# Peptides against a protein of PDB entry 3OAK: the designs that were tried, part 81

Target 1, 145 residues: chain A of PDB entry 3OAK
Amino acid sequence: DDLEQYLDEKILRLKDEMNIAAQLDIDTLNKRIETGDTSLIAMQKVKLLPKVVSVLSKANLADTILDNNLLQSVRIWLEPLPDGSLPSFEIQKSLFAALNDLPVKTEHLKESGLGRVVIFYTKSKRVEAQLARLAEKLIAEWTRP

## One batch from the design tools (peptide; made by RFdiffusion4, then SolubleMPNN)

Design b1_p21_3_s4 (from b1_p21_3, 8 letters changed)
Fold by OpenDDE base, seed 5:
Structure b1_p21_3_s4 (fold): chain B 145 residues (1-145), chain A 21 residues (1-21)
Amino acid sequence: as target 1 above (145 residues)
Amino acid sequence: SEAERLAKAKEEIQKRLEEIR
């Protein structure tokens, strides 16, 4: 099916872009730590975020997103940075909101590791209260009987 | 502790990124 093939390629390209953005931000922050240059700011994920949110919000892409394990890249975007900080407030908020509308199943959580990361956000004292609540909502949805 | 969890998560992300590259 041509449409299915097109959608797969679209998601896989985005997955690559997300992974690259994450790596570039890590490189920036590592350089910041090494050089002490506080003018170095990691912005690659933030720049790509609108595209990520747009894709995650499309119902017709849900199966393709889940089948291609795009959630692995979502997990990567949510994990701690080299300087010990967490992703920006905007990234957290946008991703948690987008995840709420996806038909995520246990198998997807396991293959991506996303479940463990979101649980981390529910327990971390460094996470803003409103974002912790969003994370809790996701966990509740994913673990419902 | 939370600090230990964060450290572990950082380690995991670095490992995954190396695998993806």
Scores: peptide ipSAE 0.021, ipTM 0.569, DockQ to the pose 0.033
Fold by OpenDDE base, seed 1:
Structure b1_p21_3_s4 (fold): chain B 145 residues (1-145), chain A 21 residues (1-21)
Amino acid sequence: as target 1 above (145 residues)
Amino acid sequence: SEAERLAKAKEEIQKRLEEIR
C-alpha cells in the first residue's frame, strides 16, 4: 500500500530527526559543563517540537506512530539531561498532552521504555505539579485492567 | 540522587506492567 509506505517513511524520518535533536542537545550541554560557557543553550528539541506535536496529534498517524516505535524517541526526549535538568516545560507539557490521546498499549510501553520515564515524572520533586498530575493520569490509564 | 530515583521508577513501572499482563 502506497499510503502506508508513505506514512511509515514519514514517521521513521521524524524518529531520526528526534533522536538527532536529542543527541545534539546532549552534546551542547556536555560542552557547556566542560567549558563553563553559559552561552551554550540546548535548543534543538524545542525547535523540532512543533513538528513532533503536529504528527502526534493526527489520528490517521496513530497506528504508524505506534508500529514504528516513535514512542522510544518520545521517551528519549523526556529523559534527564547531562546537567541533571529536565527538558523544558513546553516539551513536557506538549508530549504529555499528545500521549493522552494516543491508544498506547502495554506492548508499546515495553518496547519504548516510555512507562519507566513517565512514572519518574510522577515522583520527581523537580517536575511542576500540573505536569506530575498529567503523568499520573497517563500511568493510571495505562495500568487499567 | 536523580539516577537513584529513575532506577526506582523503572523498577516500579516494570512491576505494574507485569501485573496488568
Scores: peptide ipSAE 0.020, ipTM 0.532, DockQ to the pose 0.022
Fold by OpenDDE base, seed 4:
Structure b1_p21_3_s4 (fold): chain B 145 residues (1-145), chain A 21 residues (1-21)
Amino acid sequence: as target 1 above (145 residues)
Amino acid sequence: SEAERLAKAKEEIQKRLEEIR
């Protein structure tokens, strides 16, 4: 219906915006590496983060979020950056918190690849302990029989 | 490396997902 269509378009638009933000940050960091210009700062994801969190926190969007595989873009945002670093602490914390309230199922993990990335956060030595624990809780919830 | 750890993590989560099936 009209509402479902509107919500689909909203989520798909955000998905595109997230993917673009991720790519722009990757491009920035690649250029930083290539040129040595340390003034180049990847800020696109951080700028978009409030909007992402707002959408992920809305219960009425949960089905639309999952059905349109927005979690794929969440996964992309959580992936290591070209220089081997991880996304900002704020991005990690905000996304893990938001994911905790979504009814994520195995099928969503498979189609998005989110499970593979989140489990990485449980093991990475670069991840803050508090965030690693959040990642562990997510994995435990998603793999609960 | 982080890349290597990520690869291992992918394998581990895949195993867990298969166990849920």
Scores: peptide ipSAE 0.019, ipTM 0.545, DockQ to the pose 0.023
Fold by OpenDDE base, seed 3:
Structure b1_p21_3_s4 (fold): chain B 145 residues (1-145), chain A 21 residues (1-21)
Amino acid sequence: as target 1 above (145 residues)
Amino acid sequence: SEAERLAKAKEEIQKRLEEIR
């Protein structure tokens, strides 16, 4: 199926782009720590965020997203950075919102590790209350009988 | 390789996640 192949390639390319963006931001922040140069700002994920949100919001891409474990890259984007900081408020908010509309199942949570990370957001005092509530909503939905 | 570098970075992130929990 030509369409299925096209969609797979689209998602796999995005997955690569997300991983590269994460690595570049990590490198930037590590250099910031090593040199003390506060002008070094990690912006690669923020720059790519609109594309990520656009893809995650497309119902016709849901199966492709889940089958190719794009959620692993989403997890990586939600994890703490080398300087101990969390991803920007906007990244957290956008990703949590997008995840609400995906038909995520237990198997997807296990293979991506996303479940454990979202649980972290429900418990951490470093997370804004508004975002903690969004994380709680996701956990409730994923564990619904 | 790039994959190896990314894997190492992910391990560091996971370590930081555990520290914050």
Scores: peptide ipSAE 0.021, ipTM 0.574, DockQ to the pose 0.039

Design b1_p21_4_s1 (from b1_p21_4, 10 letters changed)
Fold by OpenDDE base, seed 3:
Structure b1_p21_4_s1 (fold): chain B 145 residues (1-145), chain A 21 residues (1-21)
Amino acid sequence: as target 1 above (145 residues)
Amino acid sequence: SAAEEKEKEEKIRKELERQKE
């Protein structure tokens, strides 16, 4: 119906915005590496983060989020950057918190690739201990029979 | 059973780890 269509379009627009933000940040960091210009700061994801968190936190959007594979964009946001660094602490924390309330199933993890990325956070020594614990919690919840 | 549930959990975990490769 009209509402379902509206919600799908909303999520798909956000998905696109997230992907664009990620790519712009990658481009910025690549240019920073190439030029050595330290004034180049990747901020597109950070700017969009409040909107992402807002959407992910809405229970009425859960089905739309999962059905449209928004988790793929979440996965992209969590992946290491060109310089090998991880996304900001706030991005990690906010996304892990938001993911904790979503009814994520194995099929969603497979189609998004989110599972493998979160597992990475459980093992990485570059990740803050508290975030590694959050990642572990998510994996434990997602792997429940 | 608890053993069966644990086995299922492990299978899912292994599958997720395989996707990382």
Scores: peptide ipSAE 0.026, ipTM 0.510, DockQ to the pose 0.017
Fold by OpenDDE base, seed 4:
Structure b1_p21_4_s1 (fold): chain B 145 residues (1-145), chain A 21 residues (1-21)
Amino acid sequence: as target 1 above (145 residues)
Amino acid sequence: SAAEEKEKEEKIRKELERQKE
């Protein structure tokens, strides 16, 4: 199916872009720590965020998103940064919002590792209360019998 | 039952926490 192939390629390209953005931000922050240069700002994920949100919000891409394990890249974006900080408030909020509308199943959580990371957000004192509640909502939905 | 469903949910939650990447 030409359409399915096109959608797969689209999602896989985004997945690569997300992974690259995450790594570039990690590299930036590692260099910031190493050099003490506070002018080094990790901006790659933030720059790509609108595109990520746009894709995650497309109902017609849900199956493709889940089948290609894009949630692994979402998980990567939610992981703590080298300096121990969390991704920006906007990244967290946007991703949690987008995840609420995806038909995420247990198998997707396992293959992506997303479940573990989102559970972290329900417990961390560093997470804004608003976002912790969103994370809790996701966990409740995903673990619903 | 509701109790059984809650227990299952908690079990799954704990399992997710134990998963190592």
Scores: peptide ipSAE 0.028, ipTM 0.523, DockQ to the pose 0.018
Fold by OpenDDE base, seed 1:
Structure b1_p21_4_s1 (fold): chain B 145 residues (1-145), chain A 21 residues (1-21)
Amino acid sequence: as target 1 above (145 residues)
Amino acid sequence: SAAEEKEKEEKIRKELERQKE
């Protein structure tokens, strides 16, 4: 129906924006590594984060989010950057919080690769303890019998 | 049982980890 189409378009646009933001940040950091210019700062994901959080927090968008594999873009945002650093603390915290309220199923984890990345956060020593615990909570929820 | 639930969780976790490789 008209509403479903509108919501699909909204989510697909956001998915595209997220992917672009991630790539731009990667490009920025690659250039930073290549040139040594420390003034180059990757900020595209951080700038878009409020919009992402707003969308992920809306219950009426849950089905559309999951059906359009927006979680793949969430996974991309959580992956380590070219310089070996992790996404900002704020990005990690916000995404983990948002994921906690979504009815994520096994099929969504498989098609997005999100499960594998979140497991990484439970084991990595580069992750803040607080966020590692949030990641563990998600894994526990997703692996419930 | 709690043991059975834990076993199921572990199997799923291992599968997810394997897929990451």
Scores: peptide ipSAE 0.030, ipTM 0.506, DockQ to the pose 0.018
Fold by OpenDDE base, seed 2:
Structure b1_p21_4_s1 (fold): chain B 145 residues (1-145), chain A 21 residues (1-21)
Amino acid sequence: as target 1 above (145 residues)
Amino acid sequence: SAAEEKEKEEKIRKELERQKE
């Protein structure tokens, strides 16, 4: 119906915005590496984060989020950056918190690749202990008997 | 390791499928 269509379009727009933000940050960091210009700062994801968190936290959007594979964009945001670093602490923390409240199913993990990335966070030496624990919690929740 | 990650993913898959039944 009209409402469902509206919600789909909203989520798809956000998905696009997230993907663009991620790519722009990648481009910025690649240029930083190439040119040595340390004034280049990747900020697009950070700027968009409040909007992402707002959407992910809404229970009424859960089905729309999952059906439109927004988790793929979440996965992209969690991947390592060109300089070898991880996304900011705040991005990691916010996304893990949001994921904890979503009814993520196997099919969503497969189509997004999110499961593999979260597992990475459970064992990476580059991840803060607090965030590794959050990742572990997600894995535990997804594997609850 | 990659093997460990795959094992964990498989565990997730199996558990989630069980929950759907």
Scores: peptide ipSAE 0.036, ipTM 0.577, DockQ to the pose 0.017

Design b1_p21_4_s2 (from b1_p21_4, 7 letters changed)
Fold by OpenDDE base, seed 2:
Structure b1_p21_4_s2 (fold): chain B 145 residues (1-145), chain A 21 residues (1-21)
Amino acid sequence: as target 1 above (145 residues)
Amino acid sequence: MEKEEKEKEEKIREELARQAE
């Protein structure tokens, strides 16, 4: 199916872009730590966020998103940074909102590692209370009878 | 992974498995 192939390629390209953005931000922050150059700012994920949100919010892409394990890249974006900080408030909020609308299943949580990261956000003292509540909401939804 | 995280993850897995039945 031509449409299916097109959508797969689209999601895989985004997945690659997300992974690259995450790595570039990690590299930037590592260099900042090594050199002490406080002018080095990690901006790649923030720059790409609107595109990520746009894709994650489209119901017609849900199957393609899940089948291609885009949630692995979402997990990567949520992981702590080299300086011990978390991704920006907006990244966290946007991703949690998007995840709430996806039909995430056990197999997707397993292959992405997303479950462990979201649980981390429910209890970490580094997480804003508002975002911890959103993380808890995801856990509740995934465990809803 | 801490014990609490493991417990929560297991609950998620079990519930999602039930939903898939």
Scores: peptide ipSAE 0.037, ipTM 0.623, DockQ to the pose 0.017
Fold by OpenDDE base, seed 4:
Structure b1_p21_4_s2 (fold): chain B 145 residues (1-145), chain A 21 residues (1-21)
Amino acid sequence: as target 1 above (145 residues)
Amino acid sequence: MEKEEKEKEEKIREELARQAE
C-alpha cells in the first residue's frame, strides 16, 4: 500500500527529527551548564513543535503514529532536561492535548515508556497545576478498566 | 518518586497486568 508506506515514512522521519531535536537541546543545555554561557538557548524542540502538533492532531495518522512508536519520541520530549528543568510550558501543553485525542493502548505505553513520564507530571512541584491536571486526565484514561 | 506517583505507577502496572490477561 503506497499510502501506508508513505505515512510510515513520514512518521519515522518525524520521529527521527524529534529525537535529533531533543538531543540537540540536551547538548545545548549541557554546554550551557559547562561553560556558563547564558546565550545558549535550547530551541530545537520548540522550533519543531508546530510540525509535531500538526502530525499528532491528524486522525488519519493515529494508527501510523502508534504503530511506529512515535510516542517514544513524545516521551523523550517530555523528559526533564539536564539542568533539571522541564520542557517549555507550550511543549507540555501541546503534547498533552494531542495525546488526549490519540487512542493510546497499553502496548503503546509499554513500548514508549510514556506512562511513567506522564505520571511524574501528575505530581511535581515543577509542573504547572494546569498541566498536572492534563497529565492526570491522561493517566485516568490509560488506566480505564 | 513521591508516594502519590508510586501509587499511580502501581495503578498503571495493575492495568497493564489486567490487559495482558
Scores: peptide ipSAE 0.027, ipTM 0.626, DockQ to the pose 0.018; fails the geometry check
Fold by OpenDDE base, seed 5:
Structure b1_p21_4_s2 (fold): chain B 145 residues (1-145), chain A 21 residues (1-21)
Amino acid sequence: as target 1 above (145 residues)
Amino acid sequence: MEKEEKEKEEKIREELARQAE
């Protein structure tokens, strides 16, 4: 119906915006590495984060989010950056919090690659302990008997 | 991904599949 189509388009637009933001930050950091200009700061994901959180927090969008594989873009946002760093603490925290409330299933983890990335966060020494615990909580919920 | 991560992911998949039954 019209509402379903509207919601699909909304999520797909956000997905595109997230992917663009991620790529722009990658480009910024690559340029920083190439030029040595430490004033170059990757800020596109951080700027878009409030919108992402707003969408992910809406229960009525859960099916649309999952059906359109928005979790693939979430996975992309969580991946290490060219300089080896992780996305900002706030990005990690916000995304893990949002994921906790989504009815994520096996098929969603497979098609997005999110499962592997979250497992990475449970064991990486580069991850803050607080965020590693949040990642572990997700794994526990996904494997809950 | 590392072998350990793949194994953990597989366990997640199996568990979620079981829950869906």
Scores: peptide ipSAE 0.046, ipTM 0.628, DockQ to the pose 0.018; fails the geometry check
Fold by OpenDDE base, seed 1:
Structure b1_p21_4_s2 (fold): chain B 145 residues (1-145), chain A 21 residues (1-21)
Amino acid sequence: as target 1 above (145 residues)
Amino acid sequence: MEKEEKEKEEKIREELARQAE
């Protein structure tokens, strides 16, 4: 199927781009800590965010997103940074919104590790209250009896 | 990990275990 192959390639490219963006931001912040140069700003994830949101919001990509474990890259984007900070408010809000509309199954949580990270967001005092509530909603949906 | 977070993690783990059977 030509369409399925095209979509697989699209998602796999995005997954790679997301992983690279996350690593570049980590490298930037590690260098910032090492040198004390406060002009070093991690912006790679923020720059790529519109593309990520666009892809995650498309219903026709849902199966491809889940089948290729793009949620692992989403999990990576949500992890704390070397300076102890969390990803930007916009990243958190956008990803939680997108996750809310995806048909996430337990197998996807298992292979991505996303569940544990989202649980962290429900209780961390570093997280804005409104985002903690969004995280709580996701956990509730994923653990429905 | 605080108590409520542990409980939620356990709930997820239990669900994942059931799905793996």
Scores: peptide ipSAE 0.027, ipTM 0.627, DockQ to the pose 0.018

Design b1_p21_4_s3 (from b1_p21_4, 13 letters changed)
Fold by OpenDDE base, seed 4:
Structure b1_p21_4_s3 (fold): chain B 145 residues (1-145), chain A 21 residues (1-21)
Amino acid sequence: as target 1 above (145 residues)
Amino acid sequence: SAAEEEAKRKKILEELEKQKK
């Protein structure tokens, strides 16, 4: 199926782009820590965020997103940064909102590790209350029998 | 029952928390 293949390739490309963006930001922040150069700012994820949100919000891509484990890259984007900080408020908010509309199953959470990370957000004192509530909502939905 | 459903939810939650990255 040509369309199916096209969609798979599209999602896999985005997955790769997300992973690269995450690593570049990590590299930037590590360099910032090493050099003390406060002008070094991690911006790669933020720059790519609109594209990520656009893809995640498309209902016709849901199966492709889940089948290709794009949630693994979402998990990576939500993980703590080298300095122990969390991704920007905007990244958290946008991703949580997008995740809310996906038909995520337990198997997808296991494949991606996303479940564990989002649970972390429900417990962390460093997370904004608004985002903690969004994380809690996701966990409540994902843990439904 | 409600109790059974909560037990199932708890098990799922625990399983998710124990997932390896």
Scores: peptide ipSAE 0.391, ipTM 0.857, DockQ to the pose 0.017
Fold by OpenDDE base, seed 5:
Parts: sequence; C-alpha cells; structure tokens
Structure b1_p21_4_s3 (fold): chain B 145 residues (1-145), chain A 21 residues (1-21)
Amino acid sequence: as target 1 above (145 residues)
Amino acid sequence: SAAEEEAKRKKILEELEKQKK
C-alpha cells in the first residue's frame, strides 16, 4: 500500500524532526546555563510548532499518528526544560488543543508516557491556570470508563 | 452506579500515573 507507506514515512519524519528540535533546545539551554550567555535562546520547537499542529489536526492522519507513537514526541515537548522551566505557553496551549481532537486511547498514553506528563500539568504550581484546566479536561476524557 | 464509575476512573488514572517511557 503506497499511500499507507507514504503516511507512515511522513509521520516518522515529523517524529524525528520533533525529537531533534527538542534536543537542540535542551543543548541551547544547557549551554546558556554553563556560559551565562543570555543571548542563547531555544527556538527550535517554536519554529517547528506550526508544522506539528498542522499534522496533528489532520483527521485522516489520526491512525498513523497513533500507530507510530507520535505522542511520544509530544510528551517530550511537554517535559520540563534544563533550567526547570516549562515549554512556552504557546507550545502547551497548541498541543493541548490538538490532543483534544485526537481519538487517544489508554494504550497510546501508556506507550508514549503522555498520560503521566499531562497529569503533571494538572498538579504543578508552575503551570498557568488556563493550561491546567486544559490538561484537566484531557485527563477527564482519557479516564472515562 | 456512580460508585462503580468512580472506581473505574480511579483505576485508569492510577494506571496512567504509573506509565513512563
């Protein structure tokens, strides 16, 4: 199936790009901490965010997204940064919004680790109230019997 | 029942909190 293969490759490429962006931002922030150079700004995830949102919003890609564990990369993007800060407000908001429209099942949350991270956002005092509410909404949906 | 539903929700939540990849 040529179409199926194409879609798989598309998602896997994005997954790789997301992982690279996350690592580059981590490297930048680590260097900022080590050198004290405040001109170093981590922007790789922000630059890639529009593409991520575009892909996550495609209904015809839902199965491919979930089957290839793209949610693992989403989880990585939501994890705290080396300086202890959280990803930008825009990243959090955009990802939570995109997740709301995906047919996420418990098995996907397990294999990606996303469930644990989103639960963190419901409890953390460092999270903006607006985003905590979005996280709570997701958890409520995912834990529905 | 409401109690049964709550118990099931709690089980799912606990399972999710244990997951780490």
Scores: peptide ipSAE 0.387, ipTM 0.859, DockQ to the pose 0.017
Fold by OpenDDE base, seed 2:
Structure b1_p21_4_s3 (fold): chain B 145 residues (1-145), chain A 21 residues (1-21)
Amino acid sequence: as target 1 above (145 residues)
Amino acid sequence: SAAEEEAKRKKILEELEKQKK
């Protein structure tokens, strides 16, 4: 119906925005590495983060979020950056918190690739202990038989 | 049983680790 269509479009727009933000930040950091210009700062994801968190926190959007594979964009946001660093602590924390409240199923993890990335966060020595624990909590929940 | 559940969990975990980007 009309409402369903509206919600789908809303989520798909956000998905596009997230993907664009991620790519712009990658471009910025690649340029920073290439030029040595330390004034170049990747801020697109950070700027969009409040909107992402807001959407992910809405219970009435959960099905739409999962059906439209928004988790693919979440995965992209969590991937390592060109310099090998991880996204900001705040991005990690906010996304892990939001994921905890979604009824994520194995099929969603597979189609988005999010499962593999979150597992990475449970193992990496570059991840803050607090965030590693959050990632581990998610994996424990998602792998529950 | 607990052993069966552990085995199932391990299987799911392995499948998730094999995911492609």
Scores: peptide ipSAE 0.392, ipTM 0.859, DockQ to the pose 0.017
Fold by OpenDDE base, seed 1:
Structure b1_p21_4_s3 (fold): chain B 145 residues (1-145), chain A 21 residues (1-21)
Amino acid sequence: as target 1 above (145 residues)
Amino acid sequence: SAAEEEAKRKKILEELEKQKK
Protein backbone atom coordinates (compact mmCIF):
# COMPACT_ATOMS: atom_id res chain seq x y z
CA ASP B 1 0.00 0.00 0.00
CA ASP B 2 1.57 3.22 -1.22
CA LEU B 3 -0.30 5.40 1.26
CA GLU B 4 0.73 3.26 4.22
CA GLN B 5 4.34 3.37 3.12
CA TYR B 6 4.19 7.13 2.71
CA LEU B 7 2.76 7.60 6.18
CA ASP B 8 5.30 5.24 7.75
CA GLU B 9 8.16 7.08 6.11
CA LYS B 10 6.79 10.43 7.22
CA ILE B 11 6.54 9.34 10.84
CA LEU B 12 9.92 7.63 10.84
CA ARG B 13 11.55 10.76 9.43
CA LEU B 14 9.96 12.86 12.13
CA LYS B 15 11.02 10.36 14.78
CA ASP B 16 14.60 10.65 13.60
CA GLU B 17 14.41 14.45 13.50
CA MET B 18 13.03 14.55 17.02
CA ASN B 19 15.78 12.32 18.35
CA ILE B 20 18.44 14.43 16.67
CA ALA B 21 16.92 17.65 18.01
CA ALA B 22 16.91 16.24 21.53
CA GLN B 23 20.54 15.17 21.30
CA LEU B 24 21.64 18.51 19.88
CA ASP B 25 19.96 20.34 22.74
CA ILE B 26 21.62 18.00 25.24
CA ASP B 27 24.98 18.67 23.61
CA THR B 28 24.38 22.42 23.76
CA LEU B 29 23.50 22.37 27.42
CA ASN B 30 26.40 20.09 28.29
CA LYS B 31 28.72 22.54 26.56
CA ARG B 32 27.06 25.40 28.41
CA ILE B 33 27.79 23.67 31.70
CA GLU B 34 31.34 22.80 30.69
CA THR B 35 32.32 26.25 29.39
CA GLY B 36 30.08 28.49 31.47
CA ASP B 37 28.97 30.23 28.30
CA THR B 38 25.45 31.32 29.20
CA SER B 39 24.84 32.53 25.66
CA LEU B 40 24.47 28.92 24.52
CA ILE B 41 20.76 28.25 24.17
CA ALA B 42 19.19 24.89 23.35
CA MET B 43 16.42 25.54 20.84
CA GLN B 44 16.36 22.62 18.42
CA LYS B 45 13.29 21.03 19.97
CA VAL B 46 11.48 24.37 20.08
CA LYS B 47 12.20 24.91 16.40
CA LEU B 48 10.81 21.49 15.50
CA LEU B 49 7.83 21.64 17.87
CA PRO B 50 5.31 23.07 15.36
CA LYS B 51 5.96 20.16 13.02
CA VAL B 52 5.64 17.65 15.84
CA VAL B 53 2.35 19.15 17.00
CA SER B 54 1.02 19.21 13.46
CA VAL B 55 1.72 15.51 12.99
CA LEU B 56 0.45 14.42 16.40
CA SER B 57 -2.83 16.27 15.87
CA LYS B 58 -3.77 14.49 12.64
CA ALA B 59 -6.30 11.75 13.22
CA ASN B 60 -5.32 9.91 10.05
CA LEU B 61 -1.78 9.51 11.41
CA ALA B 62 -2.73 8.09 14.82
CA ASP B 63 -2.22 4.44 13.92
CA THR B 64 1.06 5.17 12.15
CA ILE B 65 2.27 7.25 15.10
CA LEU B 66 1.54 4.47 17.57
CA ASP B 67 2.72 1.60 15.37
CA ASN B 68 6.10 3.25 14.77
CA ASN B 69 6.59 4.13 18.44
CA LEU B 70 6.82 7.88 17.90
CA LEU B 71 5.86 8.11 21.57
CA GLN B 72 9.41 7.03 22.39
CA SER B 73 10.64 10.28 20.87
CA VAL B 74 7.92 12.18 22.73
CA ARG B 75 9.20 10.58 25.94
CA ILE B 76 12.76 11.62 25.10
CA TRP B 77 11.60 15.21 24.57
CA LEU B 78 9.97 15.26 28.00
CA GLU B 79 12.98 13.96 29.94
CA PRO B 80 14.98 16.32 32.19
CA LEU B 81 17.89 18.17 30.59
CA PRO B 82 21.56 18.04 31.69
CA ASP B 83 21.21 21.20 33.77
CA GLY B 84 18.35 19.58 35.67
CA SER B 85 15.72 21.72 34.01
CA LEU B 86 12.66 20.45 32.20
CA PRO B 87 11.71 21.16 28.59
CA SER B 88 10.09 24.53 27.98
CA PHE B 89 6.56 25.20 29.15
CA GLU B 90 5.44 25.33 25.54
CA ILE B 91 6.89 21.92 24.74
CA GLN B 92 5.26 20.33 27.77
CA LYS B 93 1.89 21.95 27.14
CA SER B 94 1.83 21.15 23.44
CA LEU B 95 2.84 17.53 23.89
CA PHE B 96 0.40 16.87 26.72
CA ALA B 97 -2.40 18.41 24.68
CA ALA B 98 -1.56 16.27 21.67
CA LEU B 99 -1.29 13.10 23.75
CA ASN B 100 -4.75 13.72 25.14
CA ASP B 101 -6.32 13.15 21.73
CA LEU B 102 -4.37 10.01 20.80
CA PRO B 103 -5.84 6.55 21.38
CA VAL B 104 -2.86 5.53 23.52
CA LYS B 105 -2.94 2.00 24.94
CA THR B 106 -0.92 0.40 27.72
CA GLU B 107 1.25 -1.45 25.22
CA HIS B 108 2.30 1.87 23.66
CA LEU B 109 3.19 3.30 27.06
CA LYS B 110 5.33 0.28 27.90
CA GLU B 111 7.01 0.22 24.50
CA SER B 112 7.88 3.93 24.66
CA GLY B 113 8.46 4.42 28.37
CA LEU B 114 6.12 7.41 28.20
CA GLY B 115 3.98 6.25 31.10
CA ARG B 116 6.87 6.44 33.55
CA VAL B 117 7.82 9.94 32.43
CA VAL B 118 4.31 11.38 32.54
CA ILE B 119 3.85 9.96 36.04
CA PHE B 120 7.02 11.86 36.94
CA TYR B 121 5.33 15.07 35.80
CA THR B 122 2.43 14.44 38.16
CA LYS B 123 4.82 14.27 41.12
CA SER B 124 7.63 16.72 40.35
CA LYS B 125 7.69 20.06 42.15
CA ARG B 126 9.58 21.52 39.21
CA VAL B 127 6.49 21.24 37.00
CA GLU B 128 4.00 24.08 36.71
CA ALA B 129 0.66 23.33 38.34
CA GLN B 130 -1.20 23.71 35.07
CA LEU B 131 0.98 21.12 33.38
CA ALA B 132 0.86 18.76 36.33
CA ARG B 133 -2.92 18.76 35.98
CA LEU B 134 -2.63 17.87 32.31
CA ALA B 135 -0.29 15.02 33.17
CA GLU B 136 -2.69 13.82 35.85
CA LYS B 137 -5.52 13.80 33.33
CA LEU B 138 -3.48 11.62 30.99
CA ILE B 139 -2.54 9.18 33.74
CA ALA B 140 -6.15 8.97 34.86
CA GLU B 141 -7.23 8.02 31.36
CA TRP B 142 -4.37 5.58 30.78
CA THR B 143 -4.96 3.75 34.05
CA ARG B 144 -8.71 3.47 33.59
CA PRO B 145 -9.79 -0.18 34.05
CA SER A 1 -17.16 -3.09 42.84
CA ALA A 2 -15.55 0.28 43.42
CA ALA A 3 -12.81 -1.37 45.46
CA GLU A 4 -12.07 -3.82 42.69
CA GLU A 5 -11.87 -1.04 40.11
CA GLU A 6 -9.50 0.93 42.32
CA ALA A 7 -7.31 -2.12 42.76
CA LYS A 8 -7.16 -2.57 39.01
CA ARG A 9 -6.22 1.08 38.52
CA LYS A 10 -3.50 0.79 41.14
CA LYS A 11 -2.06 -2.27 39.46
CA ILE A 12 -1.91 -0.52 36.08
CA LEU A 13 -0.28 2.52 37.67
CA GLU A 14 2.36 0.38 39.35
CA GLU A 15 3.15 -1.34 36.09
CA LEU A 16 3.64 2.02 34.38
CA GLU A 17 5.86 3.30 37.18
CA LYS A 18 8.13 0.28 36.86
CA GLN A 19 8.79 0.83 33.18
CA LYS A 20 12.39 1.01 32.07
CA LYS A 21 13.74 3.33 29.41
Scores: peptide ipSAE 0.393, ipTM 0.858, DockQ to the pose 0.017

Design b1_p21_4_s4 (from b1_p21_4, 11 letters changed)
Fold by OpenDDE base, seed 3:
Structure b1_p21_4_s4 (fold): chain B 145 residues (1-145), chain A 21 residues (1-21)
Amino acid sequence: as target 1 above (145 residues)
Amino acid sequence: MEKELEKKKEEIRKELEEQAK
């Protein structure tokens, strides 16, 4: 119906925006590494984060989010950057919090690759302990028998 | 029963670890 179409378009647009933001940040950091210009700051994901969180928090969008594999873009946002660094603390925290309220199933984790990435956060010593615990909480919830 | 549930949980966890490969 009209509403369903609207919601699909909304989520797909966000998915595209997220992917673009991630790529732009990657490009920025690659250039930063190449040129040594420390004034180059990756800001695209941070700029878009409030919108992402807003969408992820809406119960009426849950099915649309999951059906359109928005979690793939979430996974992309959580992946290490070219310099080996992780996304900002705020991005990690916000996404983990938002994911906690979604009815994520194993099938969604498989099609997005998100499960593997979140498990990484439970194990990496580069991750803040607080965020590692949040990641562990997600894994525990997703692995409920 | 708890043991069985834990086994299933572990199986799912392993699936999540290998899903991207």
Scores: peptide ipSAE 0.071, ipTM 0.597, DockQ to the pose 0.017
Fold by OpenDDE base, seed 2:
Structure b1_p21_4_s4 (fold): chain B 145 residues (1-145), chain A 21 residues (1-21)
Amino acid sequence: as target 1 above (145 residues)
Amino acid sequence: MEKELEKKKEEIRKELEEQAK
């Protein structure tokens, strides 16, 4: 119906924005590496984060989020950056918190690749202990027998 | 029973890891 179509368009638009933000940050960091210009700072994901968190926290958008594979963009945002670093602490924390409240199923994890990335966060020594614990909590929830 | 549940959790974890590749 009209409402479903509106919500789909809303989520798909955010998905595009997230993907663009991620790519722009990657481009910035690649240029930083190539030129040595340390003044180049990747800020696009951080700028968009409040909007992402707002959308992910809406219970009425859960089905639309999952059906449109927004979790793929969440996965992209969690992946390591060209300089080997991880996304900001705030991005990690906010996304893990948001994921905890979504009714994520195995099919969504497979479709998005999110499962493998979150498992990475449970094991990586580059991840803050607090965030590793949050990642472990997600894995525990998703692997309930 | 606790050990059995943990075993099942690990099996599902492994499955999720493989599916997400």
Scores: peptide ipSAE 0.059, ipTM 0.590, DockQ to the pose 0.017
Fold by OpenDDE base, seed 4:
Structure b1_p21_4_s4 (fold): chain B 145 residues (1-145), chain A 21 residues (1-21)
Amino acid sequence: as target 1 above (145 residues)
Amino acid sequence: MEKELEKKKEEIRKELEEQAK
């Protein structure tokens, strides 16, 4: 119906925006690496983060989020950056918190690749302990019998 | 510097892949 279509379009637009933001940040950091210009700061994801969190936090969007594989874009946002770093602490924390309230199932983890990435966060020495615990909580929830 | 950063990225990638197993 009209509402469903509207919600689909909303989520798909956000998905595109997230993917673009991620790529722009990657491009920025790659250029930073190439040129050594430390003034180049990747900030597209951070800029878009509030919108992402807002959408992820809305219960009425849960099905649309999952059906349209928005979690793939979430996964992309959580992947390591060209300089070997992880996304900002705030991005990690916000996304983990938002994900906690979504009814994520195994199929969603597989189609998005999010499961593998979050597992990484549970074990990586580069991840803050607090965030590793949040990641662990997510994995526990998603793998609950 | 670039090479070092690339190595770091590769290390994380490797870790991610390993954890996925």
Scores: peptide ipSAE 0.022, ipTM 0.528, DockQ to the pose 0.040
Fold by OpenDDE base, seed 5:
Structure b1_p21_4_s4 (fold): chain B 145 residues (1-145), chain A 21 residues (1-21)
Amino acid sequence: as target 1 above (145 residues)
Amino acid sequence: MEKELEKKKEEIRKELEEQAK
């Protein structure tokens, strides 16, 4: 119906924006590595984060989020960056918190690749202990019978 | 594979940190 279509378009636009933000940050960091220009700072994801959190926190969008594989974009945002760093602490914390309240199913993990990335966060020595625990909690929830 | 990639990225990070000093 009209509402469903509206919500789909909303999520798909956000998904596109997220993917673009991630790519722009990657491009920035790749250029930084290539040129040594330390004035280049990746900030596109951080700028978009409030909007992402807002959408992920809305219960009425949960089905639309999952059906349109927005979690793929979430996964992309969580992946290590070209300079070897992880996304900012705030991005990690916000996304893990938001994921905790979504009714994520196995099929969503498979189509997004999110499961593998979150497992990485449970094992990486570069991840803050607090966030590693959040990641572990998510894995525990997603692997429940 | 994932571990090796992480290690390489960490090395790049260190190089960037050195360049930034």
Scores: peptide ipSAE 0.025, ipTM 0.467, DockQ to the pose 0.042

